# Ledger of designs, part 161: peptides against a protein of PDB entry 3T7K

Target 1, 248 residues: chain A of PDB entry 3T7K
Amino acid sequence: KAEKILARFNELPNYDLKAVCTGCFHDGFNEVDIEILNQLGIKIFDNIKETDKLNCIFAPKILRTEKFLKSLSFEPLKFALKPEFIIDLLKQIHSKKDKLSQININLFDYEINGINESIISKTKLPTKVFERANIRCINLVNDIPGGVDTIGSVLKAHGIEKINVLRSKKCTFEDIIPNDVSKQENGGIFKYVLIVTKASQVKKFTKLINDRDKNETILIVEWNWCVESIFHLNVDFTSKKNVLYQKK

## One batch from the design tools (peptide; made by RFdiffusion4, then SolubleMPNN)

Design b2_p23_6_s4 (from b2_p23_6, 12 letters changed)
Fold by OpenDDE base, seed 1:
Structure b2_p23_6_s4 (fold): chain B 248 residues (1-248), chain A 23 residues (1-23)
Amino acid sequence: as target 1 above (248 residues)
Amino acid sequence: MWEKEQKEAEELSKKVEEKYKSI
């Protein structure tokens, strides 16, 4: 059926998109539209898998969803597009009125506001954002909104290798893992990195660490610190925003 | 914050779905 619809076009673009959707198209597409999109080189996947070599995200705006946050870890993210790209494309293709010889839809007209070329260019870097920041091992409280699996999966996509889940009420100093990174010459490595949800956890963990491992470097942040770092594809250690405790 | 963002994404998805169904 799609072939008959597309036969009116002399030339078909190949957009070469391997995409996921967030905040749009949760119900998917009809069979004909999936086939049309596939013939235009647009493949939409339900889930993120590294093997699929995803290069695109569809979203109405910047979102803090798992899919959106992980899309910034694509190698590279080529396009971050509004769902109106698909809608306008399909409208043009299904239009009976226009004797259109060609599809006239430009990807650049549909860029998500706030995902600029500076962000896209950083997805071409050989390293991940937390890898560049010398954050390999983190401690994560078990009561984090979104759950440890989802949050942990986002952090791993961005270069954190080991996530230690802390039972905030029952944990001891021995439950806290160090950030085991080789001393690179040019950056202050925090020995203990923790993501927490409450001021009481800051007090607890700072006490546990300072009582048992004096003079060590500590970074305690909220989830928003990670989100901002992901959205910028850069960790700013000079910023106090979303930092709850820091000891250098 | 997380739950609010997920709910916003769901409501945005419904609006896109309405546009898609209008084609």
Scores: peptide ipSAE 0.575, ipTM 0.946, DockQ to the pose 0.902
Fold by OpenDDE base, seed 3:
Structure b2_p23_6_s4 (fold): chain B 248 residues (1-248), chain A 23 residues (1-23)
Amino acid sequence: as target 1 above (248 residues)
Amino acid sequence: MWEKEQKEAEELSKKVEEKYKSI
């Protein structure tokens, strides 16, 4: 069916998109529209897998969903587009009134507000955002909203190698893992990195660490610190925003 | 915070689905 619909166009664009959707198209597409999109070089995936070489995200705006946060780890993220791109494209294709010999939809007209070329350019870097920040091993409290699996999956996509889940009520100093990174001269290295949800956890973990390992560097942050770092594809160690405790 | 953002994404998705179904 798709071939017959597309046969009215002399030339078809190849958009070369391998995309996921968030905040849009949860019900998917009909079979004909999937075939149409495929003929235009638009392949939509339900899940993020590294093997798929995803390069695009569809979303109505910047979102803090797992898919959106992980899309900023694509190598590279080429496009972050509004769902209206697909809608307008399909409208033009299904329109019998438009005597258009060509599809005239420009990707650049559908960019997600706030995802600029500076962000896109950072996705071409050979390293991930937390890797560049010398954060490889973190401690994550088990009561984090969204769950440790989802949060952990996002953090791993952005270069965290090891996630240690802390049972906030029962954990001891021995349960806290160090951020084992080689001392490089030019980067603030924190021996202990923790993501927490409550001020009581800050008090607990700072006491546990300082009582047993007094001279070590500590970074305790909220989840929002990670989100802001992901959205900027940069860790700003000069910012106190979403930092709950820092010892250099 | 997370639950609120997921709910917002679901509500936004419904609006996009309505636009898609109108084609």
Scores: peptide ipSAE 0.574, ipTM 0.946, DockQ to the pose 0.902
Fold by OpenDDE base, seed 2:
Formats: C-alpha cells, structure tokens, sequence
Structure b2_p23_6_s4 (fold): chain B 248 residues (1-248), chain A 23 residues (1-23)
C-alpha cells in the first residue's frame, strides 16, 4: 500500500530520523503511515535504548517528560521537532493532487521552540552534563515526585554514575555517599551532592553531614536544578536558583 | 509538579491525535 502511495513522487527524501515521541502520537500510527515514514528514513521507537542510536525527539514543546529529558543525552541529538512535521508530511503524501513531483517539507520549519543550535551543539560534546560538572555520585531522597527509578534513569542518561536512594525518615550519616571525583584543578567539587524535596530534609542532611564530616563541601538541590541543567546542557554553579543549601 | 507535566503531555497528545486522525 505505501509503495503505491509513494510511487507518484520522482524522488523521496531520506530524513535519517531515529525518533521517540512525547506529548504526541500516544496511540501510534496506522500500518500504512508507519511504512510511509520508514520509506522516508523516519523510524519511530516506543522506548529509548542506547543501541538504537536515537537522534530525534518529537514533541509539541519543551516538556519535563522522561523521554524529552533523556533526548538531550542523545549522541548527538540532531533534531527536536514538532509533531506537525509528521502531520504535514502525511497530509502532503495522502493528498490526491497529481502535480506534486516532490515532497516539500523542510525539517527546519518544525523546530521545537527553545531547542536551538547552541543546545544541539552541546549534545556533540564527548561528556555528559553532570560528568562535566564533576557530579558522579548523588544522594536522592526516596519521596521524590516521579519516583526514584524514572528520576534516576534521567540522571544516569546525563552522566550520573551512582545514585544512592536515601530513606528520608530512617537514614543516618553512614547512608550518605560521597561524590568520589578525582580533584581536577578547575571547579568546586562538592563532596556531598543531594537531591531533596523539602526544607526538613535540608535541615536533617546538613546536620548529619556537618556533625560527622566537618568542613566538607555540600550541595543540596531541588529536582528543578537538575532539569534546568539538562535543558541548558550546562551546570551553572554561580546560580542560586533551585539550590537549597551549598557549602564551599 | 511531575504529575502536572505528565498530564499536560497527555492533553497535548490528544490534540495531536485529533489532527492526525483528520488526515
């Protein structure tokens, strides 16, 4: 069926997209449209796997979904596109207008607002955003919205090697892991990095650490600090936004 | 916050699906 529909075009573009969708196409595509997209070099995947070498995200806008946040860890992310790209492409292909010898849809017309070339270029860096920030081991509270698995999976995609889950009510100092990074010459390495949800956790963890490991460096942040760092593909240690406690 | 963002993504998806089904 797809071949007969596409036979009216003299040349078919190869978009070379390996994509996931978020905030669009939850019901998927019909079989004919999947085959059409495949013939155009557009492959849609249900889930993110490293082996698939994903290079594209479809979303109506910047979203705080797992798929969107992880798409910024692609190597590289080539395109972040609005779903209207697929809709307009399929509309053109299903149109009975005999006069279209070519598919006239430009990827660049469908860029997601706020994902610019500066962001895309950073996905070509050899390191992940938290790796560049010397954050390898973190402590994550167990009551985090979204759950530790989802949040942890996003953080790992962005270069966190070890995630220690803290049982906020029951944890002791011995349950808190250090951020073991080799002292590189340039930049404040925090010995303890924690992601927390509330002010009572800040008070608890600062006391536990300061009572047992005096004069050590501490960074306590909200999840929003991680999200902003991901969206910028940069950690700004000069910003106090979403930082709940820091000791240098 | 997380639940609100997921719900927004679902609502946006429905609008895209309506556009897709109109083809």
Amino acid sequence: as target 1 above (248 residues)
Amino acid sequence: MWEKEQKEAEELSKKVEEKYKSI
Scores: peptide ipSAE 0.576, ipTM 0.946, DockQ to the pose 0.901
Fold by OpenDDE base, seed 5:
Structure b2_p23_6_s4 (fold): chain B 248 residues (1-248), chain A 23 residues (1-23)
Amino acid sequence: as target 1 above (248 residues)
Amino acid sequence: MWEKEQKEAEELSKKVEEKYKSI
């Protein structure tokens, strides 16, 4: 059926998109539209897998969803597009009125506001944002909103290798893992990195660490610190925003 | 915060679905 619909066009673009969707198209597409999109070089995947070599995200705006946050880890993210790209494309294709010989939809007209070329360019870097920041191993409290699996999966996509889940009520110093990083680049390496949800956890973990390992560097942040770092594809260690405790 | 973001994404998705179904 798709072939018959597309036969009216003399030339078909190849967009070369391997995409996921967030905040749009949760119900998916009909079979005909999937076939149309595939013939235009647009492949939409339900889930993010490294093997799929995803290069695009569809979203109505910047979102803090798992898929959106992970899309900034694509190698590279080529396009971050509004869902209106697909809608306008399909409208043009299904239009019976337009004697269109060509599909005239430009990807650049559908960029997500706030995802600029500076962000896109950083996705071409050979390293991930937390890797560049010398954050390899983190401690994550078990009461994190969104759950440790989702949050952990986002953090891993951005270069955190090891996530230690802390049982906030029962944890001891022995449960806290060090950030084992051998390369001292110009950014201070924190021996202990923790993501917490409550001020009581800051007090607990600072005491546990300082009582047992008093001279070591500590970074305690909220989830928003990670999100801001992902959205900028850069860790700003000069900013105190979303930092709950820092000992250099 | 996470729940609010998920709810917003769902609400935005519904609006996109309405546009898609109108094609």
Scores: peptide ipSAE 0.575, ipTM 0.945, DockQ to the pose 0.902

Design b2_p23_7_s1 (from b2_p23_7, 8 letters changed)
Fold by OpenDDE base, seed 5:
Structure b2_p23_7_s1 (fold): chain B 248 residues (1-248), chain A 23 residues (1-23)
Amino acid sequence: as target 1 above (248 residues)
Amino acid sequence: EEYYNPRSLSEEEIKEIEEEINS
């Protein structure tokens, strides 16, 4: 069926997209449309796997979903596109009225607002955002919204190697892990990095660390600090936004 | 230098994060 539909075109583009979808196409695609997309070099995957070498995300806008956040870690993210790309493409292909000899859909017309060339260019860097920020090991409270597995997966995609889950009610100083990174000449390294949800946790962890490891550097942030860092593919240590405690 | 501004996520913020993180 797909071959018959596509036979009316003199040439077919190869978009070379390996994509996931978020916030759109929840019902997936029918078999014919999947085959059409495949013939056009568009492969849509259900899940993110490193082996698939994904280079594209479909979403209606910037989202805070696991898939969207992880898409910014693709190597590189070539395209962040609105679902209207697929919609218009399939519409043109299925159109019986249009005496079209070729498919005329430009990817650049469907870019997600806010994902600009600056963001795309940063995905070509050999390092990840938290790696560049000298954050290798973090402490994550067990009551983090979204769950430690999902949050941890996003953080790992962006260069955090070790995630230590803290049982917020029972943890002691010995349960808190240091951010084990070598001192770099031009950047402040925080010895302890924590993502927390509650003011009581800030109070608890600051006390535990300051009492046992005096004069060490501490960074305690909210999840939104991580999200903003991901969206910008840069950590701004000058900003206090979403920072709960910082000791330099 | 020390910066201290502790706050808790609101119930609304928690719900929002839980809802939005899922694809």
Scores: peptide ipSAE 0.640, ipTM 0.961, DockQ to the pose 0.941
Fold by OpenDDE base, seed 3:
Structure b2_p23_7_s1 (fold): chain B 248 residues (1-248), chain A 23 residues (1-23)
Amino acid sequence: as target 1 above (248 residues)
Amino acid sequence: EEYYNPRSLSEEEIKEIEEEINS
């Protein structure tokens, strides 16, 4: 059926998109439309897997979903597109009235607002955002909204190698892991990095660390600190936004 | 240098994060 529909076009574009969707197309696509998209070089996946070499995300806007955050770790993210790209494309293809010999849809007309070339260019870097920031090992409280698995998965996608989950009510100093990175000349290295949810956790962890390992560097942040860092594909250590405790 | 600004997420903030990340 898809072949018959596309037969009216003399030339078909190859968009070369391997994509996931977030905040749109919750019900997916019918079989015919999937076949049409596939013939146009658009493959949509349900889940993110590294082996799929994903290069595109569809979303109505910048979102804080797992998929959107992980899409910024694609190598590279080539396109971040509004769902209207697919909608308009399929509309043109299914239109019997249009004497269109060619599909005239430009990808660049459907860019998600706020995802510019500067962001896209950073996805071409050989390193991930937290790797560049010298954050490889973090401590994460077990009561983190969204769950440690989801949050941890996003963080790992962006270059964090080890995530230590802290049972905030029962943990001791010995349960806190250091951010073991080689001293590089460029950039602040924090020995202890923690993501927390409560003021009581900040008080507890600062006390535990300062009492047992004096004069060490500590960074305690909220989840939003990570989100903002991901959205910019850069860690700004000069900003105190979403920072709960910092000792240099 | 030391910076200290402890705060807790509100119930609303928690709900928002949970809803956003899993949507």
Scores: peptide ipSAE 0.638, ipTM 0.960, DockQ to the pose 0.955
Fold by OpenDDE base, seed 4:
Structure b2_p23_7_s1 (fold): chain B 248 residues (1-248), chain A 23 residues (1-23)
Amino acid sequence: as target 1 above (248 residues)
Amino acid sequence: EEYYNPRSLSEEEIKEIEEEINS
């Protein structure tokens, strides 16, 4: 029992982690280790649910997984940690040789490279990244890598409210939804935002929109545009990286 | 102002994204 294992320690830390894992611990944890972790204030969840108030991600590095991308939408993300944190922690706890009266594992020693305090601080903002960028409604092509559900779920986690899926070969102008955002006084709003995969789609959608809704603002980007925005928790409209078409 | 740089994802890029997002 976990209690017997932990009884050798005079004081137990409370890490207060509600975490998901990505790119690590595919086999999960045994019952004893889960109990140990729970007693240390570490709860690992299989899936991301808003109700769980997740505050931590375990990953070996920055990843482009659904879980990792969504973790940057946690409110807040308190810790992004390498799996070695858990490994070393459990190793220390199970160690018979260490006459340790205390667990000597510091969370700060296991931070994922590239997830710095600047990123963490942005997760404390009251708004999501795409919300701040005035992107509420987007059009997503149905042939997007990763699938519309997964991609859409990530985007929604980051403040996009409506995902309109476009059947790339059959869609018409009427199928394209506008980005319905109230004009903020100082912010540029793109009326049409689209995520596409092909040059032909860019050509098609630009033509459809320009022919039917002249002089409107259009932003057509790749998925990587979204990823970069998520990783930075900021949309840089000055960058043309991963932008396929932009009309201001 | 208009910026136009249409390109398609390569098969490799598609594969990479699919593998990454679902891993």
Scores: peptide ipSAE 0.646, ipTM 0.962, DockQ to the pose 0.967
Fold by OpenDDE base, seed 2:
Structure b2_p23_7_s1 (fold): chain B 248 residues (1-248), chain A 23 residues (1-23)
Amino acid sequence: as target 1 above (248 residues)
Amino acid sequence: EEYYNPRSLSEEEIKEIEEEINS
């Protein structure tokens, strides 16, 4: 059926998209439309797997979903597109019985607002955002909104290698892991990096670390610190936004 | 140099994160 529909066109584009969707297309696509998209070089996946070499995300706007945040770790993210690209494409394909020379839809007209070339270009870098920031090992409180698995998965996608989950009510100093990064010549390395949810946790962890390991560097942040870093694909250590405690 | 600004996430902020991350 898809072949018959597409036979109306003399030439078919190859968009070369391997995509996931977030905040759109919750009901999925019918079999015919999936086949049409496949013939146009558009493959939509249900989940993110590194082996699939995903290069595209469909979303109505910048979102704070797991999929959207992870899409910024694609190697590279080629396109961040509004769902209207697919809608208009399928509409054009289904609309006319007459023979058309070509499909007239440019994917550049459907870019998500706020995902600019500067962001896209950073996804081509050989390193991940937290890797560039010298953050390899972090401590994460177990009561983090969204859950440690989801949050941890996003952080790992962006270059954090080790995530230590802290039971905030029961943890001791010995449960806190250091950020094991060799001093590079350019830039401050925090020995302890923590993501927390409560003021009481900040007070607790600062006390534990300062009492047992004096004069060490500490960074305690909120989840939003990570999100902002991901959205910019850069860690700004000059900003105190979403920072709860910092000792240099 | 030391910076200290401890705060807790509000119930609204928690709800927002939970709703957004899993959508």
Scores: peptide ipSAE 0.638, ipTM 0.960, DockQ to the pose 0.955

Design b2_p23_7_s2 (from b2_p23_7, 9 letters changed)
Fold by OpenDDE base, seed 3:
Structure b2_p23_7_s2 (fold): chain B 248 residues (1-248), chain A 23 residues (1-23)
Amino acid sequence: as target 1 above (248 residues)
Amino acid sequence: EVYENPRSLSKEELEKLEKEINS
């Protein structure tokens, strides 16, 4: 069926997109439209797998979903596009009236607002955002919204190697892992990095660490600190936004 | 140097974050 629909065009573009969707196309696509998209070099995946070499995200805007956050870790993210790209493309293809010899849809007209070339360019870097920030090992409280698996998966996609889950009510100092990174000359290294949800957790962990490992560097942040760092593909250590405790 | 600004997420903030990450 798709071949018959596409036969009216003299030339077909190859968009070379391997994409996931978030915040759009919840009902998916029919079989004919999937075949059409495939013929145009657009492959849509249900889930993110490293083996698929994904290079595109479809979303109506910047979102805080797992898929959107992980898309900024693609190597590289080539395009972040609004769903209207697919909608307009399929509309043009299914149009019986337009004797158009060519599909006239430009990817650059459908960029997600706020995902600029600067962000895209950073996805071409050989390192991930938290790797560049010298954050390798983190402590994560078990009661974090979204769950430790989802949050942990996003953090790992962005260069966190080890995630230690803390049972906030039962944990001791021995349960807290250090951020084991070699001292690099030009970067602030925090020995202990923690993501927490409650003021009581800040008080508990700061006490545990300061009582047992005096004068060490500590960074305690909210999940929003991680999200903002991902959205910018840069950690700004000068900002105190979403920082709950910092000891240098 | 020590910076301290401890706060708890509200119920509404927690629910929002849960919804955002899983949507």
Scores: peptide ipSAE 0.440, ipTM 0.927, DockQ to the pose 0.967
Fold by OpenDDE base, seed 5:
Structure b2_p23_7_s2 (fold): chain B 248 residues (1-248), chain A 23 residues (1-23)
Amino acid sequence: as target 1 above (248 residues)
Amino acid sequence: EVYENPRSLSKEELEKLEKEINS
């Protein structure tokens, strides 16, 4: 059926998109439309897997969903597109009125606002954002919104190698893991990095660390610190935004 | 050098973050 629909076009574009969707297309696509999209080099996946070599995300805007945050870790992210790209494309293809010899939909016209070439270019870097920031091991409180698995998965996609989950009410100093990175000459290395939700956790962890490991460097942040770092694909250590405690 | 600005997330902030990440 898809072949018959596409036969009216003399030339078909190959968009070469391997995509996931977030905040759109909750009902999915019918079989014919999936076949049409496949013929145009557009493949949509339900979930993110490294083996699929995803290069695109569809979303109405910048979102803080797991899929959107992980899409910024694609190698590279080629396109971040509004769902209207697919909608307009399918409309044009199904239109019998348009004596169009060619499909005339440019994907560059459908870029998500705020995802610019500067962000896209950083996804071509050989390193991930937290890797560049010398953050390898972090401590995460167990009461984090969204759950430790989801949050941890996003952080791992962006270069965190080890996530230690802290039971905030019961943890001791021995439960806190150091950020085991070799001293590189360029950039401040924090020995202890923690993501927390409460002021009481800041007080507890700072006391535990300072009492047992004096004069060590500590960074305690909110989840929003991670999100902002991901959105910029850069960690700005000069900013105190979303930082709860910092000792250099 | 030490910087300190400890705060707790509000109930509304927690609910927002939960909704955002799982939507």
Scores: peptide ipSAE 0.442, ipTM 0.928, DockQ to the pose 0.973
Fold by OpenDDE base, seed 1:
Formats: structure tokens, C-alpha cells, sequence
Structure b2_p23_7_s2 (fold): chain B 248 residues (1-248), chain A 23 residues (1-23)
């Protein structure tokens, strides 16, 4: 069926997209449209797997979804596109009126606002954002919105190797793991990095750490600190935005 | 050097974050 529809075109583009969707196309695509997209070098996956070598995200705008946040860890992210790309493409292909010899859809016209070349270029770096920030091991409170598995998965995609889940009400100092990073010559290393949700947790963890491991460096942040770092593909340690406690 | 600005997420903020990450 797709072949018959596409036969009217003299030349077919190969977009070479391996994509996931977020905040759009919840109902998926019909079989014919999937086949059409495949013939144009557009493959849409339901889930993110490292083995698929995904290079594209479809979303209406910048989102804070798991898929969107993880897409910024693609190696590289080639395109972040609005769903209108697919809509207009399929509309043009299904149009009977225009004896179009060629598909005339430019990917660059459909870029998501705020995902610029500076962001795309950073996805080509050999390191991940938290790796560059010398954050390898973190402590995560168990009551984090979205759940520890989802949040942890996003953080791991961005270079955090070990996630320690803290039972905030019952945890002791011995439950808190240090950020085991080799002393790199350049950059501040925090011995303890924690993501928390409550002021009481800040008070508890700072007390536990300061009482048992005096004079050590501590960074306690909100989830939004991680999100902003991901959106910029850079950790700004000069900013106090979304920082709850910092000891240098 | 110590910086401290402890706050709790509001119920609304928690619900928003939950919705955002799982959508």
C-alpha cells in the first residue's frame, strides 16, 4: 500500500531518523503511515533503548518527560522536531491534488523552540552532563515525584553511575553514599550529593553528615536543578537556583 | 563556604513534577 502511494514521487528523501515521541501521537500511526515513514528513513520507536541508537525526538515543545530528558543524552541528538513535521509530511504524501514530483519538507523548519544548535552540539561531546560535573554517585530520597526508577533512569542516561535511594525517615549517616570521583584537576567535587523534596530532609542530612564527617563538601538540590542542568547540558555551580544547601 | 536555602515542595509542585515526568 505504501509503495503505491509513494510511486508518484520520482525521488524519495532519506531523513535517517530513529525517533521517539513524547507529548504527541499518543494513538500512534496506522500501518500504512508507518510503512510510508519507514520508506522515508523515519523509524519511530515506542521506548528508548540504547541499542536502537536513537537520534531524534518528536515533541510539541520542550517537555520534562522521561523521554524528552533522555533524548538530550542521545549520541548525538540530531534533531528535536515538532510533530507538525510528520503531519505535514504525511499530508503532502496523501495529497492527490499536487502532482508533486518531490517531497518538499525541510526538517530545519520544524525544530522545537529552545533546542538550538548549541544544545545539539553538546550532545556530540564524549561525556555526559553529570560526568562533566564530577557527579558519579548521588543520594535520592524515596519520595521523589515520578518515582526513583524513572528519575534514576534519567540521571543514569546523563552520566550518573550510582543512585542510592534514601528512606528519608529512617536513614542514618551510614546509608548516605559519597560521590566517589577521582580528583580531577579542574572542577569542584562534592563528596555528598543529594536530591531531596523537603526542608526537613535538608536539615536531617546536613546534620547527619556534618556530625559524622566534618568539613566535607555537600550539595543538596531539588529535581529542578537536574532538569535545568539537562536542558542546558551544563551544570552551573555558580547559580544557586534550585540549590537547597551547598558547603564548599 | 556554606549556602543554605531549605524549602519544601508544595503539593502543587509535587503533583506537577509527577505529571511532567510520567506524561
Amino acid sequence: as target 1 above (248 residues)
Amino acid sequence: EVYENPRSLSKEELEKLEKEINS
Scores: peptide ipSAE 0.437, ipTM 0.927, DockQ to the pose 0.973
Fold by OpenDDE base, seed 4:
Structure b2_p23_7_s2 (fold): chain B 248 residues (1-248), chain A 23 residues (1-23)
Amino acid sequence: as target 1 above (248 residues)
Amino acid sequence: EVYENPRSLSKEELEKLEKEINS
């Protein structure tokens, strides 16, 4: 079926997209449309796997979904596109009216607002955002919205190697892991990095750490701190936005 | 140097974040 539909075109573009979708195409695609997209070099995957070498995200806008956040860790993210790209493409292909010899859709016209070349360029860096920030081991409270697995997966995609889940009511100092990063010469490394949800957790963890390891550096942040860091593909340690406690 | 601004996420903030990440 797809071949017959595409036979009217003399030349088919190869978009070379390996994509996931978020906030769009909840109903998926029919078999014919998937085949059409495949013939155009557009492969849509249900889930993010490293082996698939994904390079594209479809979303209506910048989202805080797992898929969107992880897409910024693609190596590289080549395109962040609005779903209208696919919609318009399929509309043109299925259109009987236009004796179009060629598909006339430019993917650059469908870029997600706010994902600019600066962001895309950073996805070409050999390191991940938290890796560059010397954050490799973090402590995560178990009551974090979205769950520790999802949040942890996003953080790992962005260079955090170890995620320690803290049961805030039962944890002791010994349960808190240090951010074990080899001292690179020029960057202040926080020994303890924690993502929390409550002021009581800040009080508890700061007390536990300061009572046992008084002179150590501590960074306690909200999840939004991580999200903003991901969206910018840069950690700004000068900003106090979404920082709950910082000891240098 | 110590900076401290401890706050709790509101119920609404928690629900929003949960919805955002799982959508």
Scores: peptide ipSAE 0.443, ipTM 0.928, DockQ to the pose 0.973

